Peptides against a protein of PDB entry 6J54. Designs and how they scored, part 26

Target 1, 223 residues: chain A of PDB entry 6J54
Amino acid sequence: NENLFASFIAPTMMGLPIVTLIIMFPSLLFPTPKRLINNRTISIQQWLIQLTSKQMMAIHNQKGQTWSLMLMSLIMFIGSTNILGLLPHSFTPTTQLSMNLGMAIPLWSATVFTGFRYKTKTSLAHFLPQGTPALLIPMLVIIETISLFIQPVALAVRLTANITAGHLLIHLIGGATLALLNINTMTAFITFTILILLTILEFAVALIQAYVFTLLVSLYLHD
Target 2, 42 residues: chain B of PDB entry 6J54
Amino acid sequence: QFQFTGIKKYFNSYTLTGRMNCVLATYGGIALLVLYFKLRSK

## One batch from the design tools (peptide; aimed at target 1 P26 T32 Q46)

Design b2_p8_7_s2 (made by RFdiffusion4, then SolubleMPNN; from b2_p8_7, 4 letters changed)
Fold by OpenDDE base, seed 4:
Structure b2_p8_7_s2 (fold): chain B 223 residues (1-223), chain C 42 residues (1-42), chain A 8 residues (1-8)
Amino acid sequence: as target 1 above (223 residues)
Amino acid sequence: as target 2 above (42 residues)
Amino acid sequence: FNYLQLIL
């Protein structure tokens, strides 16, 4: 008899929180290349990294290209943690808002400060959208300033909410399927089919959220 | 594209410099208002 | 970019 939110409780082993180990675990899935010709798994990983790197860094100048390592590590980390979180009896650190804020706030602040440092004129100009009527300028500048400070929160909440909602939905439908097995097998089969489709969707969501998170950080860096 | 003369040259919502100046003017105005009320409360 | 940030 587990409550719906039991899967989101920080796991403890022998009274010690193992969250740190869970957070570090994805790094073990991406070993450093050691050979001229790597195995198939590493080759596929490198290919994916190269593709995403080329796509994401295409919008950046040479200064922005310096962030390639950070952004690629970020997408791989979030993506891997999200995918691993879909495994049964696994804990997803990205369901914790504190963890996502811990990533979003420093990255956002770094991008904002970098923007103000190297592109001061452009960064200041971004507080006023182009073509704004003169009467709306003061109000819109204030709104845009508030919007800037909401960005890290929105970034973290988006990731947290999407992953958490997906897990909750899987648990709810899964629980319903089990309950319906004793009532009506036909309805249980329908709910089970929905559960399968939902799990497939969550795999896609897991990757999309990793991409969106990293992309938005990249966009904040650019502008 | 746009020919601005006078004050509009420096304060406009179309040019990069104009937008920057508008933002700075807005922040400056807010800062002055806050300062005014703070000094008035003393 | 601002529109993209709003949509995403």
Scores: peptide ipSAE 0.030, ipTM 0.839, DockQ to the pose 0.033
OpenDDE base, seeds 1, 2, 3, 5: peptide ipSAE 0.027, 0.028, 0.024, 0.029; ipTM 0.829, 0.832, 0.831, 0.826

Design b2_p8_7_s3 (made by RFdiffusion4, then SolubleMPNN; from b2_p8_7, 4 letters changed)
Fold by OpenDDE base, seed 1:
Structure b2_p8_7_s3 (fold): chain B 223 residues (1-223), chain C 42 residues (1-42), chain A 8 residues (1-8)
Amino acid sequence: as target 1 above (223 residues)
Amino acid sequence: as target 2 above (42 residues)
Amino acid sequence: LNFLKLIE
């Protein structure tokens, strides 16, 4: 069991946490443009950021669009860390529940607080959906209140579980493929094919989870 | 727009104000229940 | 501290 989860242990060198460097590394992949006409790589990155920003911020009004920078930075951070985590023998910080909770709880609390500050009546009304029968109002309000507090936990656990499960499967199937190379080459080839398909899927999952995480934060902000 | 009279005007599940009042009333009721049990235990 | 240890 310890060997299986060894890839998820926070790496340190001489007692110094290199996790901080790993977390800061994705920022180097997105340099700030300095020229009016940038090179191809920066232009493509800016184009992608603009497309994603237009897509996610379309549901927000002018006040909600002030969160565009935060949401775009969040999706770029989570997406880049998840993709980099799929590199061989790499550590993914997003597999740590502590990190995801560290992102989910503050963002969730900020969105909820912002909603109550600027849209108090609407935010309070969201605890009761429209058209609820009179007898079900107290129970439904309680359930909705509980649901609100589960949101940050679900947000963090979803990201952690999806990324962690994918990494575990890749390691397990990869290990099985190597073990089968000396036993049955044909079976090893099949498992290797599955591994390739799974890795492609995990690349997609990595991006989707980043998008879902950011989208849900945005949705909570919109309320 | 909905037209309600009496108590239904303030406590309804259709209007924004009505929904807000229902939520506040529910929280108030729970707070009173908690207070009752707290005073009873003393 | 126990909670932090649990979530790591």
Scores: peptide ipSAE 0.099, ipTM 0.825, DockQ to the pose 0.022
OpenDDE base, seeds 2, 3, 4, 5: peptide ipSAE 0.037, 0.067, 0.051, 0.060; ipTM 0.794, 0.829, 0.797, 0.788

Design b2_p8_7_s4 (made by RFdiffusion4, then SolubleMPNN; from b2_p8_7, 3 letters changed)
Fold by OpenDDE base, seed 5:
Structure b2_p8_7_s4 (fold): chain B 223 residues (1-223), chain C 42 residues (1-42), chain A 8 residues (1-8)
Amino acid sequence: as target 1 above (223 residues)
Amino acid sequence: as target 2 above (42 residues)
Amino acid sequence: LNYLELIS
C-alpha cells in the first residue's frame, strides 16, 4: 500500500522542491500568439479558449466579464495539469488537497465578497429561497448559511477525490493486469481492456472536473 | 408584481427586500440569543 | 444553480 500512494508524494531533487517546476510546466504548452496568422496548433488553442470564454461568460454582466481572464486561465491550468497527470509515473499537483484548497478558498471568498459589495441586497436575499413558507424561514436561512461555507470545501474535495480516485484505479487495474499475465493470459487481456477504457474515461473526467471547478466559481460570482 | 401591506411588506419571502429583511432578522435574532446566554452564564 | 453542485 505504500507503493500505491508513492505517486502522490511531492517529488524533490537534492532537497529542492521540484513541484514548482511541475506547476509551471503547463504554461509552456500554451504560447501567446505573436503573428496575425498563427500556426495551426496555436490557432486551434485560441479558438478553443474563445469558444469556452464565450460560453462561460454568457451569464455575466459587463462587470462580471472582467473575470474572464482569470477564469479561463484557471480552467486551462487545471485541465492541462490533470491531463498531464495521466502520463506514466507523473505527479499531479491537483491530487493534493492543499493545492485545491489554496485555489478554492481565495476564489470563493473573492466571489462572495464581490457579491456582497456590489449586489448586497441580492446576495443577502440568496440565503432565503423565494416562496418559502413563513414558518420555515429561520431554519432555512441557517441551513443556507451553512451551505455557503461548505461550498469551498466541496469545490476542493470534488476535484481532489475525482483525480485521486482515477489514478488509484488505473494503478490497481494495471497492477492486476501485470500479475495475471503469467497466471491467466485470457483474464489478463480482459483486465487490460478495462484499463484502456478506464484511462479514456479518466481523460474525460480530467477535463470535466476542470470545467466544473471553473463553472462553479463563475456561478458563485453571478450570485 | 407582488403587493403586500403591513408587516408582510417588510418581511416576506417573495420580494428581494423582504427576503433580505428576513435574513437580517434571523441573524439578529440568533445574535441576541447568543448574547443572552453569554450574559446569563456569567 | 444547486444542481451542478451535486455532480461529483
Scores: peptide ipSAE 0.218, ipTM 0.837, DockQ to the pose 0.032
OpenDDE base, seeds 1, 2, 3, 4: peptide ipSAE 0.218, 0.174, 0.140, 0.181; ipTM 0.840, 0.841, 0.843, 0.843

Design b2_p8_8 (made by RFdiffusion4)
Pose (drawn by RFdiffusion4):
Structure b2_p8_8 (pose): chain A 223 residues (1-223), chain B 41 residues (1-41), chain P 8 residues (1-8)
Amino acid sequence: as target 1 above (223 residues)
Amino acid sequence: FQFTGIKKYFNSYTLTGRMNCVLATYGGIALLVLYFKLRSK
Amino acid sequence: SHFEFILP
């Protein structure tokens, strides 16, 4: 009975303040120059695009490359609005489940209607995988179509559920420091756990590769 | 002028990308179960 | 060419 942890019971609030100012704000963090040589703080934002525009371009290699100049704008918005919210009292719009159901469905159904306007037969004849055996036709086409309509729910719910799971361990490991007016040796170990956990919460950039890229495989497989 | 800078882009991919009616139907029906549960409290 | 960010 040496080190007794404590806890504080308080409601964890994902309130909803005025949002249409908070959405527009990580657009003015990125300027655009009308000059040849630029001013060494856009110039490391212009070099960070020319890397990851050479990885969502190399797989597709078609006339479906026209689509890929919009998929690098989708990586800078939820690459910024997941990084801004690590600050002390900031508010992330990709915490709420509302706009991610508007980011998955107007993009996911923009992929199944891409080959249906050009191929019209063999886009969902991709349901036919191989040289057809006889004992498992109805066990297949009820499986590979129930794992198609999961995909818009499987694209948007994987983003909201672990971004807000990073904010609760920020509070609850952080709120147990404030309520640790017991023995003071264990206060620094909970603080040291925090400043490791904030380094893991820069995997909020690593969860935007897993949104644009399973949108490219959900685009390169249909088209 | 927030249009003609990206007007060549729109009619290229808004043929399949501007299908927010399925989002508007899945959103408008999602408005109907929450006003109904508060009506029955 | 310089990249310009477009808010979807």

Design b2_p8_8_s1 (made by RFdiffusion4, then SolubleMPNN; from b2_p8_8, 3 letters changed)
Fold by OpenDDE base, seed 5:
Structure b2_p8_8_s1 (fold): chain B 223 residues (1-223), chain C 42 residues (1-42), chain A 8 residues (1-8)
Amino acid sequence: as target 1 above (223 residues)
Amino acid sequence: as target 2 above (42 residues)
Amino acid sequence: ENFVFILP
């Protein structure tokens, strides 16, 4: 059982926390362009950032579009860390609930406080859905208040659970494949095929979870 | 679009101001209930 | 206002 969760232990080298270096590493993959006409790889990267930025910020007004830099950096950070985490014998920081709560709680709090500061009437009215019967108003306001406080927890747990479950499944199916190689080669081949399909799925899940996390933060910003 | 008269003008689930007032009234009612039980238990 | 949770 210790081998099953060994990849989720925070790594240290010579007593130094190399976790900090692992978290900072994805930033090296996205250099800042300095040329008028960049190379092909940087041009494609900037094109993807511009496309995702236009799609995500289309819902926001000009004042809300000031968050574009933070939201785009967030999606690139989570996406790159999740993809790098699928490499063999790699540590994924987003499998740690503490890491994801550390991102979810401040961003959620910032969006909620920004809403109450600049759109107080709309933010308070959001606790009551439009057109509710008069007798259900008190109960529904309480439910919506509880729902608000569950948002940062759901945001962090969604990311943590999906990434962690994916890594565990790859480990379990991979271990089963190796065990079956010595018992039945045909069954091992079937299990190996499932492993390949699962890894492809986890690459997609890694990007989807990064997008969903950033999109939900963006949606909380303008109620 | 919606025209309300009387108390429904200030407390309704259709207008922005009406919804806000309903939320504030709910929170105020809960706060008063909590305060009542705190003072009664003392 | 409602959000959908997507499971793999």
Scores: peptide ipSAE 0.077, ipTM 0.877, DockQ to the pose 0.030
OpenDDE base, seeds 1, 2, 3, 4: peptide ipSAE 0.063, 0.071, 0.062, 0.062; ipTM 0.878, 0.877, 0.874, 0.880

Design b2_p8_8_s2 (made by RFdiffusion4, then SolubleMPNN; from b2_p8_8, 3 letters changed)
Fold by OpenDDE base, seed 2:
Structure b2_p8_8_s2 (fold): chain B 223 residues (1-223), chain C 42 residues (1-42), chain A 8 residues (1-8)
Amino acid sequence: as target 1 above (223 residues)
Amino acid sequence: as target 2 above (42 residues)
Amino acid sequence: INFVFILP
């Protein structure tokens, strides 16, 4: 069991936490463009960023589009960290609940406070769905209030759980494949095929979770 | 468009202002209840 | 808006 979770322990070198370096590493993968016509890789990257930006900001007004930089940086950060986390012997900061809460709580708070600051009527009205029977109004307002406070937790836990579970599954199936190599090669081949499919899935999950995380923050900003 | 008259104009679950007022009324009621029990406990 | 997405 210790071996299963060893990859999720924050790495240290000579007593110094290297987590900071790991967190900062994705930033090196996204250089700032200097030319009007960039390299093919940078151009594709910028194109993807623009497409994602247009898609995510389409639901926002001008004030909401001010958050474009924050949201795009967030999705790029989470996405890159999740993808890099699929490398063997790599540490993924997004597997740490503390990391995800550290992102979710401030962003959620900012969106909620922004909503109350600029759209007070709409934000307050959000606690009561339309068409609610009069007798259910107090109960539903309370439930919606509780739901609001659960949002940052759900946001963080969703990311943590999905990434962590994926890593665990890869580790388990990977270990099973290695164990079966000496027992039955045919079964090992089957498990290896499953491992490959799972790794492909995890690449998709890594991006989807980054998108979902950012999207939900964006939706909280919207209403 | 829902046309509400009387108290339903201000407290309804269909209009934005009505929903807001309902939410404020609920929070106000809860606050008053909490205050009541707090003062009663003294 | 409640969105729950759980991946294996």
Scores: peptide ipSAE 0.053, ipTM 0.862, DockQ to the pose 0.030
OpenDDE base, seeds 1, 3, 4, 5: peptide ipSAE 0.045, 0.036, 0.044, 0.046; ipTM 0.861, 0.859, 0.863, 0.859

Design b2_p8_8_s3 (made by RFdiffusion4, then SolubleMPNN; from b2_p8_8, 3 letters changed)
Fold by OpenDDE base, seed 5:
Structure b2_p8_8_s3 (fold): chain B 223 residues (1-223), chain C 42 residues (1-42), chain A 8 residues (1-8)
Amino acid sequence: as target 1 above (223 residues)
Amino acid sequence: as target 2 above (42 residues)
Amino acid sequence: IPFTFILP
C-alpha cells in the first residue's frame, strides 16, 4: 500500500524542494514567439490559444475580457502539468489538494469580490433565483449562500480526485498485468488492453479537467 | 416589464431590485435572530 | 450554478 501512494509524495533532492522546478517546467514548453512567421509547432500553439481564448471570453464584457491572459495561462498550466503527469514515474503537482486549493480559493475569491464591487445589485440578487415562490425565499437564499462557499472546495476536489483516481487506476491495472504475465497470459493480455484504453481516457480527462477548472472560474467571474 | 405595487414593489422574486431586497432582508433577519439568542443566553 | 458541482 505504501508503493501505491509513493508517486504522490513530494520529491526532494539533498534537502532542497525539487517541487518548485517541477511546477516551473511546463513553462519551458511554451516559448514566446519573436518572428512574424513562426515555426509550425509554435504556430499551432498560438492558434490553439487564440481559439480557446475566443471561445471562453465570448461570454464576458470588455472589462471581463481583461482576465483572458490569466485564464489562458491557467488552462495551459493545468493542462500541461496533467499531461506531463501521465509520464512514467512522474510527480504531478495537481494531485496535491493543497496545490489545487491554492489556485481555487484565490481565483474564486477574486471573482466574487470583483462581482460585488462592480455589479453589487446583480451579485446580491444571484442568491435568489428568479421566479421563486415567496414562501421558499428564506430557505433558498440560505441554500444558495452555502452553495457559494462550496464552490472553491468543489473546484479543487474535482481536479484532485479526477487526476489522482486516474493515476491510481493506471498503477493498479499495471500491477495486475505484470502479476498475471506468468500466471495466465490470456488474462494478462486482456488487462493490458484495458490499461491502454484507460491511459487514452486519462489523457482526455487531463485536458477536460483543465478546461472545466478554467471555465468554472470564468463563469463565476461572469456572475 | 414587471409592474408591482405596494410591498411587492420592493420585495419580489422577478425584478433585480426586488431580489436584492429579499436577500438583504433574509440576511438581516438571520443576523437579528443570532443577536437575539446571543443576548438571551447572557 | 448548482449544476456545475459534478464529481465522478
Scores: peptide ipSAE 0.090, ipTM 0.874, DockQ to the pose 0.030
OpenDDE base, seeds 1, 2, 3, 4: peptide ipSAE 0.073, 0.059, 0.057, 0.082; ipTM 0.876, 0.844, 0.875, 0.879

Design b2_p8_8_s4 (made by RFdiffusion4, then SolubleMPNN; from b2_p8_8, 3 letters changed)
Fold by OpenDDE base, seed 5:
Structure b2_p8_8_s4 (fold): chain B 223 residues (1-223), chain C 42 residues (1-42), chain A 8 residues (1-8)
Amino acid sequence: as target 1 above (223 residues)
Amino acid sequence: as target 2 above (42 residues)
Amino acid sequence: INFQFILP
């Protein structure tokens, strides 16, 4: 079982923390443009960022749109790290719950405090849904308060669980395929086909989880 | 849209101010209960 | 509005 989880161990070389370099590497894939008319690759990247930014920030007012840079950098960071993590023998930082909690808790806290600072009445009112019967008010306020504190945990665990589970499934099905090659070639072909389909699915999941993580942070900021 | 009179004007689940006051009243009630049990345990 | 429990 140690070999199963070996890919989730933080890598070090000569006692130096290589994890820091792995975390910083995705930033090299998105260079800043310096020309009026950029090359095709940079132009497509900027177009995608602008398109995503317009869609995600449409629900925010002028003050909320100040967070556009933070949210776009977040989705690009998580998305790129998740995609790079699907490369063979790669380490994915987002499989570490500590990493995801380190992003979720501060961002969640910032959105909650920003809401209480600029929209105190609205933020407090969100603990009670509109139209609640009078007898259910105390219990529902308690439930909504507990729900608020579950948000950062759910945000971090969702990302960690989805990425980790995908990596484990690819490893297990890949191992089963190799084992079946020497037993039954036809069955090995079936498992290999499943592996390919699963890998394609995990590429989609990697991007979806990055989008959902950023979207939920954005929704919490809408208060 | 909603017109309330009396206590319902300040404590209701339909208006923004009413919802806020209900939340604050709930937290205040819980805080008083916790304080009561802590003082009673001595 | 909270969709955190509905989204995968």
Scores: peptide ipSAE 0.079, ipTM 0.878, DockQ to the pose 0.033
OpenDDE base, seeds 1, 2, 3, 4: peptide ipSAE 0.076, 0.066, 0.050, 0.066; ipTM 0.880, 0.879, 0.871, 0.881

## One batch from the design tools (peptide; aimed at target 2 L32)

Design b2_p9_3 (made by RFdiffusion4)
Pose (drawn by RFdiffusion4):
Structure b2_p9_3 (pose): chain A 223 residues (1-223), chain B 41 residues (1-41), chain P 9 residues (1-9)
Amino acid sequence: as target 1 above (223 residues)
Amino acid sequence: FQFTGIKKYFNSYTLTGRMNCVLATYGGIALLVLYFKLRSK
Amino acid sequence: SAISSVLLL
């Protein structure tokens, strides 16, 4: 009975303040120069695009490359608006489940209507995988079509659910430091757990590769 | 001038990318179950 | 506040 942890009961609030200012704000962190040589703080933003525009370009290699100049603007918005919210009292718009159901459905249904305007038969004849055996036709086409309509729900709910799960362990491991007016040796170990956990919460950039890239496989497979 | 800089882009891919009516239908029906539960309290 | 979040959608 040496080290007794404590806890504080308080409501964890994902309130909703004025949002149309908070959305526009990580657009003016990135300027654009009208000059040849640039000023060494855009120049490491302009080099960070020319890397990851050479990985969502190399798989497709079609006339579906026209689409890929918009998929690098989808990686900078939720690459920034997941990184800004690690600050002390900031508010992330990709916490709320509202706009991610508007980021998945206007993009996911922009992919099944891409081959239906050009191919019109073999886009969902991709439901036919191989040289058809006879005992499993109805066990297949009720499976591969129930794992198609999962995809817009499987694209937007994987983003909101773990971004807001990173904010609660920031508060609850951080709120147990403030309520630790018991023995003071264990206060530093909970603080040291925090400053490791904030390094893991820079996997909020690593969860945008898993949004743009399963949108490219959900685009390269249909088209 | 927030148009003609990206007007060549729009009619290229808004043929399939501007289908927010399915989002508007799935959003407008999602407005209807929450007003109804508060009506029945 | 949940109605204003569905209106936002």

Design b2_p9_3_s1 (made by RFdiffusion4, then SolubleMPNN; from b2_p9_3, 7 letters changed)
Fold by OpenDDE base, seed 1:
Structure b2_p9_3_s1 (fold): chain B 223 residues (1-223), chain C 42 residues (1-42), chain A 9 residues (1-9)
Amino acid sequence: as target 1 above (223 residues)
Amino acid sequence: as target 2 above (42 residues)
Amino acid sequence: TLLLLAQLL
């Protein structure tokens, strides 16, 4: 069991937490442009950021668009960390629930607080959907209130569970393929094919989870 | 726009103000219940 | 509608 979860242990060097360096590493992959016409890599990155920003911020008004920088930084951070985590023998910080809660709770609280500050009446009205029968109003308000408080937990757990589960499957199937190489080459080839397909899927999941996390934060902001 | 009269004007599930009032009334009711049980325990 | 979408995701 320890060997299975060894990849999820926070790495340290001489007792110093190198996790901080791992978390900061993705920032080096997205340098700030200094020229009017940048090189190909930076231009492509900026183009992708602009496309994603236009897509996600289309639902927001002018006040909501002020969050564009934070939301774009969030999706780039989570996406890059998830993709880098798929490198062999790499540590993924997003597999740690503490990290994801550390992102989800403040962002959720900020969106909820912002909603109550600028749209108090609308935010309070969100606890009761339109057209609810009068007899069900108290129960539904309670359920909606509970649902609100579950949002940050669900947001963090969703990201953690999806990334962690993917990593576990890759390790398990990868270990199985290596074990079967000396037993049955044909079955090892089949399991290896499954491993390749799974890795491709996990790359997609890594990006999707980053997008979903950011989208839900954006959606909570829009209410 | 919906036209409501009486208590339905303030407590309805269709108007924004009505929905807000229903939510506040629900929270107020829960607070009163909690207060009642707290006072009863003393 | 947006809340329903949030719950679905």
Scores: peptide ipSAE 0.140, ipTM 0.839, DockQ to the pose 0.028
OpenDDE base, seeds 2, 3, 4, 5: peptide ipSAE 0.114, 0.115, 0.133, 0.132; ipTM 0.839, 0.843, 0.844, 0.832

Design b2_p9_3_s2 (made by RFdiffusion4, then SolubleMPNN; from b2_p9_3, 5 letters changed)
Fold by OpenDDE base, seed 5:
Structure b2_p9_3_s2 (fold): chain B 223 residues (1-223), chain C 42 residues (1-42), chain A 9 residues (1-9)
Amino acid sequence: as target 1 above (223 residues)
Amino acid sequence: as target 2 above (42 residues)
Amino acid sequence: LALLEALLL
């Protein structure tokens, strides 16, 4: 069991935290364009960013669209780190709950405070759904208030749990395939096929979780 | 679109202003209850 | 919004 969680320990070299370098590495994969007609790879990246930006900001007004740069940088960061984490024996910072809370809490609080600042009436009214019977109003307001405070926790735990669970399954099935190579080659082949299918699924999950994290932050901003 | 009179004008679950007032009234009621129990314990 | 969050868990 200790070997399973060894991949989730923060790596250090000579007492210095290499985690900072790991977090900064994905930024090198997305260079800034300096030409009118860029390389094919950069053009595809920019096209994808523009496509996702238009989709994400479609629900926001002009004032809310000012958050586009931050939200797009967030999705690119989480998505790239999650995909790089699927490399063999790699460390994914997003498996650490502390990191995800460090992103979720400030972004959530910023969206809530901006809502109260510019849309005070709508934000306060959001604690009570429309058409609720008068007798249920006090209890429903309390439940909705508790739900608000659970949002940052759910946002962080969802990302952490999905990425961590995927990594654990890959390690477990991978270990089982290696153990079965000497026992039964046919069973080992079946487990290896499952491992390949699971890794493909985890690539999709990595991108989806990055998108969901960013989308929910944007929805909280919309109020 | 919604026309309310009397107390329902200020406290309703259909209008934006009415919903806001209901939320504020709920928070105010909870705050008063907490204050009452704190003062009663002393 | 709450329904969407519950569906994504």
Scores: peptide ipSAE 0.280, ipTM 0.835, DockQ to the pose 0.030
OpenDDE base, seeds 1, 2, 3, 4: peptide ipSAE 0.276, 0.261, 0.243, 0.256; ipTM 0.839, 0.841, 0.843, 0.843

Design b2_p9_3_s3 (made by RFdiffusion4, then SolubleMPNN; from b2_p9_3, 6 letters changed)
Fold by OpenDDE base, seed 1:
Structure b2_p9_3_s3 (fold): chain B 223 residues (1-223), chain C 42 residues (1-42), chain A 9 residues (1-9)
Amino acid sequence: as target 1 above (223 residues)
Amino acid sequence: as target 2 above (42 residues)
Amino acid sequence: ALLLEALLL
């Protein structure tokens, strides 16, 4: 049943990876402003970026706000790729676990190392919750250490699973609607309505997953 | 403010320094156990 | 931290 997963295969043309071009394409949708008073579309885009930046960085100190540019670029990248992936017959790089691990592991490691570099005492203390009974301290420290190493995996799998599952549902219901068009038109109309509602939901999920991914990276930085 | 005396001053689950020391002690204990089993196999 | 991660699933 490779036909079900055919949309998740990395596209290539004559052996050349088109995936690189697909990853670079969202950058064209976010041009840098050149004028003091920009066009309406650019102004709205910049306004949205400013609002999300202020909301996300509100929990960080001045030193943590240095990460604002990277976190905003991350949410814009993941959000744009997820939204573009909802186009019919499109390929989404964020459905690939390797892609998401490639983002999660470096970002997670950077946040962990930054925490240990500037807040060593606080970071080490996070392995033991406050008020833990004395007998449970060794076990809880081990559990918290394991939890730390699961964070990058959970971060990547969450994004991959949510986006991939949404695409699979759209594909399956879409295929069912086409198959039912010649069998029962009324049932096909019902399935088509479900497909529309699901597609609207997936637009929301695409943005939420981008936000959650970036937020969790931000929270790991804040500790 | 917490008032601890003796060993509890350095190893407690309430103060920041105490929590850090408990974590380091746990890692040190695990490292010693690993070292023990490594030397035992030789 | 674990609770926050679980809630965001």
Scores: peptide ipSAE 0.387, ipTM 0.876, DockQ to the pose 0.029
OpenDDE base, seeds 2, 3, 4, 5: peptide ipSAE 0.370, 0.367, 0.372, 0.384; ipTM 0.876, 0.878, 0.879, 0.871

